# Peptides against a protein of PDB entry 3OGK: the designs that were tried, part 169

Target 1, 307 residues: chain A of PDB entry 3OGK
Amino acid sequence: ATPDRLSRRFPNLRSLKLKGKPRAAMFNLIPENWGGYVTPWVTEISNNLRQLKSVHFRRMIVSDLDLDRLAKARADDLETLKLDKCSGFTTDGLLSIVTHCRKIKTLLMEESSFSEKDGKWLHELAQHNTSLEVLNFYMTEFAKISPKDLETIARNCRSLVSVKVGDFEILELVGFFKAAANLEEFCGGSLNEDIGMPEKYMNLVFPRKLCRLGLSYMGPNEMPILFPFAAQIRKLDLLYALLETEDHCTLIQKCPNLEVLETRNVIGDRGLEVLAQYCKQLKRLRIERGADEQGMEDEEGLVSQRG

## One batch from the design tools (peptide; made by RFdiffusion4, then SolubleMPNN)

Design b1_p24_5_s2 (from b1_p24_5, 11 letters changed)
Fold by OpenDDE base, seed 3:
Structure b1_p24_5_s2 (fold): chain B 307 residues (1-307), chain A 24 residues (1-24)
Amino acid sequence: as target 1 above (307 residues)
Amino acid sequence: MRPASDEEIEEAKEEYEELLKKLE
């Protein structure tokens, strides 16, 4: 499909999802110069797709100029922007988006690669947005953004229901969790084990409606913080958790309403048995092979081909 | 990079090969 044909066929298009580079790009199986630039599409959006509210770019090259043009063209009409596994932009492009699209409801940069210049984009979002429902920069490398801005967003955006972040120290997000009264989903953060303070995270208070969760680097010592509300958990992302097979079994037994589980091979056949026994509402199961697990020939922690 | 199963990698390869055939 060409951009010009899209606008002619669908002048009232409200939602657009574009997939650029093939999935093989994620595994470095294609040439770097394959293409997948959003530029011609942004031009078409700006000129002819005046009712477009939602834009999803997946595995595409996005420049700051592209983001600036999109931001100015759609302004407060833009409700959703997803830069899904995209590259080529900097935080200046993000700043343009949040500056001009002040009523944006969904902003996603999950697994995108970019150059970080500053944290101004998140600050601007915090200062002016009250519409945000979904914020997702999971599996990104932001080092210059402030947890305080995230707290401000939670305070100002009453409809905020899903937030996925990078490696914030989880204790720096205490204010955020207190403010995010309607939050249903949280992924990311960083749990840092402190041998000298085993109770470091035991007083962490989560939003009451939280039911979809993925805490990065959560080990068996931190896992008990979930137990008080484990029965209401419907989705767990354990891809970046530091749980052994037995830890998986312990947690799964406490989550009878689990619908979605994402984890690594460490769950093992034993974990799958426990999952089948206790999680009767399970709808989706994703098991990935961790890079660390390829080296550990420990037979007991692997999902067998027969299972 | 997000860890992927061998199956996911193989599916990605197949999809790419199909795409290449369409471009020839």
Scores: peptide ipSAE 0.327, ipTM 0.880, DockQ to the pose 0.587
Fold by OpenDDE base, seed 5:
Structure b1_p24_5_s2 (fold): chain B 307 residues (1-307), chain A 24 residues (1-24)
Amino acid sequence: as target 1 above (307 residues)
Amino acid sequence: MRPASDEEIEEAKEEYEELLKKLE
């Protein structure tokens, strides 16, 4: 498929998803010069796809110039931009997007790599957007953005339902959670155990509609904060949680309506048994091998080849 | 880098190899 063919065949296209580099790129298994640049596609979008509202780039190279061109071409008509595992841009490109696309509803840059110059893009988004429904920069490294801007977004965007972030200290997001009254999904943050303050997170209040959750670095001491609403949890991302096998069992037993579970091999056969026993609505199970589980294939608490 | 299972890595390798064959 070529960009020029796309517009000729589908001049009224409203949604476009492009997959560039193969999945092997995620593991550095392909040459650097493989390609996957969005530039020719952005040119085509800008010139010929006047009704395009949604753009999803997966594993592609995106420059700031590409983002600037896209932003100016689609402006407030752009409702969705997903930079999914993309690279090549800086926060200047993001700033251009949020500056020109002020009615954007979905902004995703999950697992993208970029150069961070400042936090202006999130501030601009906070100052001017009231349409946002999904914000996702999960598994990214932002050090210059402010949790206060996230709170402002929650306050101004009443349709905000899904937010995934990097390593914000969870206590810095208290204001965000209070403001995000319609939030259904949250992933990321950072739970930091403090032996001197065991109650550090005890009073954390989550949005009442929260049902899809993944708290980074959540250990067994923090896990009880979920118990009051565990029965309404539909999706858990435990990939970055610090839970052992027994902790998994404890939590799973409290989530009878769980539909999606993502976790590490530490769940073990015991955890899988408990999952089968208590989670009858489970639709999807994803088990990854964590770095901490390397070389422990013969240890208890690992998933065996049990079907 | 996002944690990945050995299986996921192997699948990615296989898919890439298949892609290379198609491009030959």
Scores: peptide ipSAE 0.334, ipTM 0.883, DockQ to the pose 0.597; fails the geometry check
Fold by OpenDDE base, seed 2:
Structure b1_p24_5_s2 (fold): chain B 307 residues (1-307), chain A 24 residues (1-24)
Amino acid sequence: as target 1 above (307 residues)
Amino acid sequence: MRPASDEEIEEAKEEYEELLKKLE
């Protein structure tokens, strides 16, 4: 479909999702000049889609100019922007979005590639937004943003329910967790083992409503921090956890209300058996067959072909 | 870049090849 055909057929469109490059682009299997630019779509949105509230770009090239045009055209009418696995923009583009779209509820840039100039976009969001419900820059590399701005967002956005971040040290997010009283979902962060301080994370307090969780680099020493609320956990993302088969079994047994599990094949047949035994409400299971299959010699740590 | 399994990569290759065939 072409942008002009879309607006002619659906002038009152409220939500738009565009998929650009094929999945092969994620693995550098296609030419760089393949295309998938959002520019013609942003032009059409700006000119003819005046009721558009939600925009989702997946695997597309997005420039700062595109973001600036979109921001100014939709302003406070823009409620959702998802830059899903996109590239081509800088943090200046993000700054334009949060500056002009002050009532944005969902901002996602998960797995997007960008040039980071500064942390001003998150600061601006913290200073002026009170509407945010979902913030997601999971699997991104922001080095210049402040955890204090994230805390401010949590304090000011009382409807904030889902936050996914990059590699923030979890202890830097203590203030954020205290402020995020209604938070239901958290993914990301960074747990860093300290041999000299084995109880480094034991006093970490999570939001009371937290039920969807994925802590990056969580090992068996850190895993006990989940035990006080494990019974209320409905979704676990263990893709980036550092848990062995037995650790999986231990955690799964404590999560009887688990509905969604994402993990690697290290869970093994034993872990799957435990999962079946204790998690009767499980609806979705994702097992990533990654590099750990090659590194683990123990059959117990592998999901069998028969299973 | 998110780590991907060999299976995911192969599936992506197949989908892209199918797309190329449609464009021929």
Scores: peptide ipSAE 0.321, ipTM 0.879, DockQ to the pose 0.561
Fold by OpenDDE base, seed 1:
Structure b1_p24_5_s2 (fold): chain B 307 residues (1-307), chain A 24 residues (1-24)
Amino acid sequence: as target 1 above (307 residues)
Amino acid sequence: MRPASDEEIEEAKEEYEELLKKLE
């Protein structure tokens, strides 16, 4: 489809999802100059799609100028922006979005590649937004954002239900969890083993409604922090957990209401048997196959050829 | 980046090849 055809056919369009580069791009299997630029679409949105509230770009090239144009064109009418596996922008573009779209409800940058200049975008979001429901920068590499801004967002956005973040030290998010009273989903963070403080995470208090969870680098020593609310867990992301087969069995049997599980092949046949036995509500199962050594692409300093 | 199986990679390759054929 072309932007002009879209506008002519659907001048009152409220939601747009565009897929640019083929899935093969995630694995570096296509030429760098393949294309997939959002620019012509942003131009069309700005000029002709004045009722558009939701924009989802998947595997596209997005510039700061594109984001700035989109932000100014839609302003407070923009409720959802998803930069899903996109590239080409910096945090300046994000700053423009949150500055001009102060009523945004969903902001997603999951698996996007960008240049980080500062943490101002999250600070601006924290200072002025009260509408946010979903914030997702899972599997990104923000290093200059503050967990205090995330806490402020939780305090000010009472409808905040889903937050996925990068590698924040989980203890830095204590204030966030306390403030995020309505949070149902959390993914990301970083659990860091400390030989001198083996129980440093045992006093973590999670939001009462939390039922969809994925903690990065969670090992068997940290896993017990889930046990008090394991029965209410409905979705579990263990892709980045450091659990062996038996650890999977231990956790799964404590999650009788589990509906969605994402994990690695380390779960094994034994784990699958336990899953079948204890998780009768299971609807979706994702197992990443392959050697565990090759599957853990989030190791510090490792460059993955896979998406 | 998310871990991906070899199967997922192969499926992505096949889809891309099919796309290329359609664009020819």
Scores: peptide ipSAE 0.332, ipTM 0.877, DockQ to the pose 0.495; fails the geometry check

Design b1_p24_5_s3 (from b1_p24_5 with S1G T5S E13K H16Y E20L E23L)
Fold by OpenDDE base, seed 3:
Structure b1_p24_5_s3 (fold): chain B 307 residues (1-307), chain A 24 residues (1-24)
Amino acid sequence: as target 1 above (307 residues)
Amino acid sequence: GRPASEEELEEAKEEYEKLLEELE
């Protein structure tokens, strides 16, 4: 479809999802300049899609100018912006979004690539937004944002239910977790093992409603921090955990209400057996081939067809 | 890591479902 045809057919469109580059782009098979620019769509949104409140760009090229135009065109009417695996923008574009869209509820930049100039966008969001429900910059490389701003967001946004972040040290997020009383989902962070302090994370207090979780770099030594509330876990993201097959088995046995599991092939056939035995409510299973394929030392870490 | 193919995902799901049936 073309932007112009879309607006003519659906002038009252509330939600738009656009996919640009094909899935093959994930394997670096598509040139960076192949296409998928949002510019013509942003122009159409600005001119003719005046009721649009939700925008989802997936694998598209987005410039700061595009974001600025979108922000100004939709302003407080924009409730959802998802830059899903997008590229071409900087944090200046994000700043424009949060500056002009003060009532945004969902802001996602998951797996997007961008140039980071500063952390002002998150600070601005923290200072002025009280509507945020979902914040997701999972699998991004922000180095200039402050965990204190994240805490402020949690304090001010009472409806905040899902937060996915990059490699924040988990201990820096203690204040955030305390403030995020209604948080149901958290992914990201960084667990850093300290051999000299094995109980480094044992006193970590999670939000009481937390049931969807993915802690990056979680190893077997950190895994016990989940045990007190493992029975209420509904979704686990173990893609970036440092768990072996046996660790998976240990954790899965403690999560009888698990509905969604995302992990690597290290789970193995053994892990799948344990999963089937203990997780009768499982709805979705995602198994990726991780870096383990390059050097699977664990013979049991292979998923095979038994037929 | 490389994303699992749709085929690999479906195979894994099918395998899981079969395991569940065997345990019932």
Scores: peptide ipSAE 0.024, ipTM 0.451, DockQ to the pose 0.091
Fold by OpenDDE base, seed 2:
Structure b1_p24_5_s3 (fold): chain B 307 residues (1-307), chain A 24 residues (1-24)
Amino acid sequence: as target 1 above (307 residues)
Amino acid sequence: GRPASEEELEEAKEEYEKLLEELE
């Protein structure tokens, strides 16, 4: 479809999702200049889609100018912006969004690639937003943002229920977790093993409603921090956990209400058996082959399909 | 038995992503 056809047919459109580059782009099979630019769509949004409150760009090229135009055109009417696996923008574009769209509820940049100039966008968001419900920059690389701004967001946004972040040291997020009283989902962070302080994470206090979780680099020594609330866990992201088959079995047995599991092939047939035995409410299972499973000859760490 | 194909994995990823989007 073309932007002009969309606006003519649906002038009162409230939600728009655009998919640009095909799946092959994930494997570096699509040249950068192939297309998938949001520019013509942003122009159409600005001119003709005056009721649009939700925008989702997936695998598209987004410039700072595009973001600035979108921000100014929709302002406080913009409730959702998802830059899903997008590229071409900098943190200046994000700053424009959070500056002009002060009532944004969902802001996602998951798996997007961008140039980081500073952490001002998160600071601006922290200073002025009280509406945020979902913040997601999972699998991104921000080095200049402050965990204090994240804490401020948690304090000011009472409806904040889902936060996914990059490689923040988990101990730097203690204040955030304390402030995020209604948080139900958290993914990301960084758990760093310290031989000199093996129990440095044991006193972490998670939000009481937390039930969807994915802690990056969580190993068997850190895993026990989940045990006090494992029974309330509904979703687990273990893709970036450092758990072996036996660790999976241990954790899964403690999560009888698990509905969604995302993990690597290391779970093995044994882990799947345990999963089937203890997690009767399981609805979705994702098993990805990790790079670390290459060369593992142990059949216990492999998932096979029957037939 | 066989391991999941790359295509099957990709399809599973998209289905999962769609579900998460709907729940957020």
Scores: peptide ipSAE 0.021, ipTM 0.539, DockQ to the pose 0.087; fails the geometry check
Fold by OpenDDE base, seed 1:
Structure b1_p24_5_s3 (fold): chain B 307 residues (1-307), chain A 24 residues (1-24)
Amino acid sequence: as target 1 above (307 residues)
Amino acid sequence: GRPASEEELEEAKEEYEKLLEELE
């Protein structure tokens, strides 16, 4: 579809999802200059799609100018912006979005690549937004944002239910977790092993409604922090966990209500057997290949092909 | 890690389903 054709056919469009680069881009098979620019779409949105409240760009090139134009064109009517695996923008573009779209409910930039200039965008969001329901910058590399702003967001946005972040030290998010009373989903953070303080995470308090979880760098020593509420876990993201096959088995056995599991090949046939035995409500299973392949001397750490 | 192929994902799902059936 072309922008002009879409607007002519659907002038009252409220939700738009665009995919730029094909799936092959995930395997680095698509050159960076292949295309997939959002610019012509943003122009069309600004001019002809005046009821648009939800925008999802997947694998597209997005400039700060594009974001600024979109922000100003839709302003408080924009409820959802998803920059899904996008590139080409800086935090200035994000600042424009949060400055002009103060009633945004969903802001996603998961797996996007950008230039970070400062943390102002998150601060601005914290200072002025009370509508946020979903914040997702999972698998991104923000270094200049403050966990205090995240806490402020949690305090001010009572409908906040899903937050996915980069590599914040989990202990810096204690205030956030305390404030995020309605949080159901959390992914990201960073668990850092400390030989001098092995139990530093054991007193971590999670939101009571938390049921979808993915803690980055969680190893077997940290895994027990989940045990008190493992029965209420519905989704686990273990892609960035540091769990071996047997650790997977241990955790899975404690999650009888698990519906979604995302993990690496390290789960192995053994883990799949345990999963089948204990997780009868499983609806979706995602297994990715990771660095585990180089250490796969352990037969139990490998998922066999049965097709 | 790299994302699993569609084929690998479907195979894993089928394997899981088969295991569930075997345990029932």
Scores: peptide ipSAE 0.027, ipTM 0.465, DockQ to the pose 0.091
Fold by OpenDDE base, seed 5:
Structure b1_p24_5_s3 (fold): chain B 307 residues (1-307), chain A 24 residues (1-24)
Amino acid sequence: as target 1 above (307 residues)
Amino acid sequence: GRPASEEELEEAKEEYEKLLEELE
């Protein structure tokens, strides 16, 4: 459908989700000039979709100019912006969004590629937003943003329930976790093993309502930090965890209320058996191929077709 | 990047093949 046809058919559209490049783009099978530009859609949104509150772009090319136009056109009416696996923008575009859309509730940039100029966008968000419910820049590379701004966001946004971040050192997020009293979901961060300090993370305190979790680089030494609240965990993202098959079994046994599990083939048939035995409320299971599969000679670490 | 499952790769290949057929 063309943007013009959409606005004519649905002038009162409140939510728009656009999928640009096909999934093949994730495997570099789609040339960059294939298309999937948001520009014509942003133009249409600006001119004709005055009730639009939610925008979700998936696998699209988004420029700073596009973001600036969208931000100015929707301003405080924009409640949700999801740049899902998008590319072509810089942090200047993000700055425009948070500057003009001060009542944004959901801001997602998961798996998006961008040029990072500075951390001003997160600082601006921290200084002016009190409405944020979901912040997601999972699987992104921000090096210039401050954990202090994230803490400020948690303090000011009382309805903040889901935060997914890149490779922040988890200890730098202690203040954030303390401030995020209503946080239910956290993914990302970075757990860095220190041989000289095996209990580096043992005193980490998580928000009391936390039930959806995915800590990056969590190994068996860090895993025990979840045990005090494992029974309340409903969703686990173990895709970037450094857990072996036995570690999976140990953790799964402690999560009887698990509804969603995302992990790698390292869970193995044994892990699946344990999952079936202990997690009776499981609704969704996602198993992806891990980089570690190339070296695992152990058949027990692979999910067989029989399992 | 996010590790792709074998299923996702196969789906992506199928989508790609369909796109190629439409361009032809």
Scores: peptide ipSAE 0.030, ipTM 0.649, DockQ to the pose 0.739

Design b1_p24_5_s4 (from b1_p24_5, 10 letters changed)
Fold by OpenDDE base, seed 3:
Structure b1_p24_5_s4 (fold): chain B 307 residues (1-307), chain A 24 residues (1-24)
Amino acid sequence: as target 1 above (307 residues)
Amino acid sequence: GRPATDEEIEKAKEEYKKLLEELK
């Protein structure tokens, strides 16, 4: 469909999802002739889709100018923006979004590639937003954002239920976890084993309602931090965990209410048997190929494999 | 070990589903 045709047919459209062509790497150039740019859509949104509150771009080229135009056009009416595996923008574009869309509830840039200029966008979000429910920059490379801003967001956004982040040291997120009283889902972070401090993470306190979890680089030594609430875990993302087959078996046995498991083929046939034995409520199983390597989520051009 | 092929992964998923049904 074309943008103008869409607006004529559905002038009261509330939600729009656009998908670009799949690509093997996020840093790869996309030809201009396939319609992978959001610009014409943003133009149409600005002019004619005045009730649009949810925008999802998947594998699209998105510029800072596109984001700025979208932000100004929708302002506080924009509740959801998902830049899903997108590219072409910088943190200036994100800053524009959070500056103008003060009531945004869902902000996602999972697996997007962008140029990071500063951490102002997260700071601005922390300073002015109280509506946020979902924040997701999972599998992204932010180095200039502050965990303190994340804590502020948790404190101010009482409806915050899902947060997925990059490679923050988990200990830097202690304040965030304490503040995020209603958090149900957390993915990302970085668990860094310290041989000199085997109990480095043992005193980590998670939000009471946490039931969907994916801790990056979680190894068998860190895994026990989940045991106190393993029975309430409904979803596990182990794609970036450093667990062997037997570790999977150990954890799975403690999660009888598991509904969704995402992991790598390291789970093996044995892990699948244990899963079937102990996790009778399982709804989805995603198994990908991959290596047990640290920094996997920070790899340039990271793309999810077939599950 | 070696990474599982896509076919092997899909087979494993199917086997899991069957096993789950058997355990009901």
Scores: peptide ipSAE 0.018, ipTM 0.381, DockQ to the pose 0.086; fails the geometry check
Fold by OpenDDE base, seed 1:
Structure b1_p24_5_s4 (fold): chain B 307 residues (1-307), chain A 24 residues (1-24)
Amino acid sequence: as target 1 above (307 residues)
Amino acid sequence: GRPATDEEIEKAKEEYKKLLEELK
């Protein structure tokens, strides 16, 4: 489809999802200059799609100028922006979005690659947004944002139900968890083992409604922090957990209401057997290859890795 | 990057193959 054809056919379009680069881009088989720019679509949105409230770009190239144009064109009418595996922008673009779209409910930039200039975008979001329901910058590398801003967002956005973040030290998110009373889903953070303080995470208090969870770098020593509420867990993301096969078995046995499991092949046949035995409500199982086993061979015999 | 499922890998291969054919 082309932007002009879409707008002519659907001038009252409220939701748009675009996929740019093919899936092969996941394996570095597609050159960066292949295409998939959002620019022509943003132009069309600005001019002809004046009722658009939800935008999802997947594997596309997005510039700060594109984001700025989109932000100004849709302003408070924009409720959802998903930059899914996108690239080409900086935090200035994000700042523009949160500055102009103050009623945004969903902001996602999961697995996007960007240049980080500062943490102003999150601060601005914290200072002015009360509508946020979903915030997702999972598997990104923000180093200049403040966990205090995340806490502020939680306090001000009472409908906040899903938050996925990068590598925040979990202890820095204590205030966030306390404030996020309605949070149902959390992914990310960073659990850091400390030989001198082995129990440093044992007193971590999670939101009462938390049922979808993925803690990064959770090992067998930290895993017990989930046990008090394991029965209410409906979804587990163990992709970045540091659990071996037997650790998986231990945790799975404590999650009888598990509906969705995402993990690596380390779960093994043993883990799958335990899963089948204890998790009778399982609806979706996603097993990904380990990092060292990731690869794709192209027609020219080149092997590309996704890591 | 995030690991992929075997299904995703196979789909990617198929898509890539089609792409290559179109470029010939």
Scores: peptide ipSAE 0.069, ipTM 0.706, DockQ to the pose 0.567; fails the geometry check
Fold by OpenDDE base, seed 5:
Structure b1_p24_5_s4 (fold): chain B 307 residues (1-307), chain A 24 residues (1-24)
Amino acid sequence: as target 1 above (307 residues)
Amino acid sequence: GRPATDEEIEKAKEEYKKLLEELK
């Protein structure tokens, strides 16, 4: 579909989700300049989709100019922006979004690649937003943002229920967790093992309603921090956990109310047996390939021989 | 990048195959 055809057919559209580059782009099979630019869509949104409140771009090229145009066109009417596996923008574009869209409820840039200029976008969000429900920059690399701004967001946004972040040291998020009283989901952070301080994380206090969790780099020494509320856990993201098969078995046995598990093939047949035995409410299981399993690289060799 | 599931890999292969066929 073209942008022009969409607006003519659906002038009252409230939610738009666009998929640009195919999944093959994840395996570097698609040239970077293949297409999937949001520019023509942003133009159409600005001119003809005046009721649009939710925008989801997946695997698309997004420039700062595109974000600035979108921000100014939708302003406080924009409730959801998801930049899912997108590229081409900088933190200046994010700053424009949070400056002009002060009532945004969902801001996602999970797995997006960008140029980081400063941390002003998160600071601006902290200073002016009170509507945020979902903040997600999981699997991104922000080095210039402040954990203090995240804490401010938690204090000011009473409806904040889901936060996914990059590699913040978990101890720097103590203030955030204390402020985020209604938080149900947290993913990301960084657990850093200290042989000299084995109980470094044992006194972490998590939000009382937390039931969906994924702590990055959590090893078997840190895993016990979950045990006090393991029965409350409904979703676990163990993709970036440093757990072996036996560690998975130990944790799964303590989570009888687990509904969603995302992990790697390290869980093994033994982990699956334990999962079946102890997690009777399981609804979804996602197992990703480990680093040792070659993905589509093996098929690239086969396609090149037929050409 | 985040590792892919077997399902995602298979879907990607199918999509790529279709793209190659369209270019022929």
Scores: peptide ipSAE 0.097, ipTM 0.726, DockQ to the pose 0.533
Fold by OpenDDE base, seed 2:
Structure b1_p24_5_s4 (fold): chain B 307 residues (1-307), chain A 24 residues (1-24)
Amino acid sequence: as target 1 above (307 residues)
Amino acid sequence: GRPATDEEIEKAKEEYKKLLEELK
């Protein structure tokens, strides 16, 4: 569909999701086919889609100018912006969004690639937003943002329920976790094992309502930090955890209310059996093949066909 | 052994679902 056709058919459109070309196509000369660019859509939004409050771009090319135009056109009417696996923008574009869209509730940049100029966008968000419910820059690389701004967001946004971040050292997020009283979901961070301090993370205090969790680089030594509230956990993202088959079994046994599990094939047939035995509420299971996984000599560490 | 193929992973997921039903 073309932008103009969409606006003519649905002038009162409130939510728009656009899917672009696979990222593999971006490595080739970008054809004159604007199907991968959001520019014509942003133009149409600005001119004709005046009730639009939710925008989701997936695998699209998004420029700073596009973001600036969108921000100014929708302003406080924009409640949701998802830049899902997008590229072409810098943090200046993000700054424009958070500056002009002060009532934004959902801001997502998960798996997007961008040029990072500074951390001003997160600072601006922290200073002026009280509406944020979902913040997600999972699987991104920000080096210039401050964990203090994240803490400020947690203090000011009472409805903040889901936060997914990049490689923040978890200990730098202690203040954030204390402030995020209503947080239900957290993914990302970085757990860094210290042989000299085996209990480095044992005193972490998580939000009381936390039930969806994915801690990056969590190993068997860090895993016990989940045990006090494991029965409360309903979703686990273990894709970036450093858990072996036996570790999976240990953790799964402690999560009887688990509804969603995302992990690698290291869970093995044994882990799947334990999962079936202890997690009767499981609704979704995602198993991915890890790039770092090598064949193990024992069959327990490998998902295999039965029969 | 080698890591499971995508097909093997999908089959394992299906087997898990069956196992879950059997354990109810």
Scores: peptide ipSAE 0.013, ipTM 0.417, DockQ to the pose 0.087

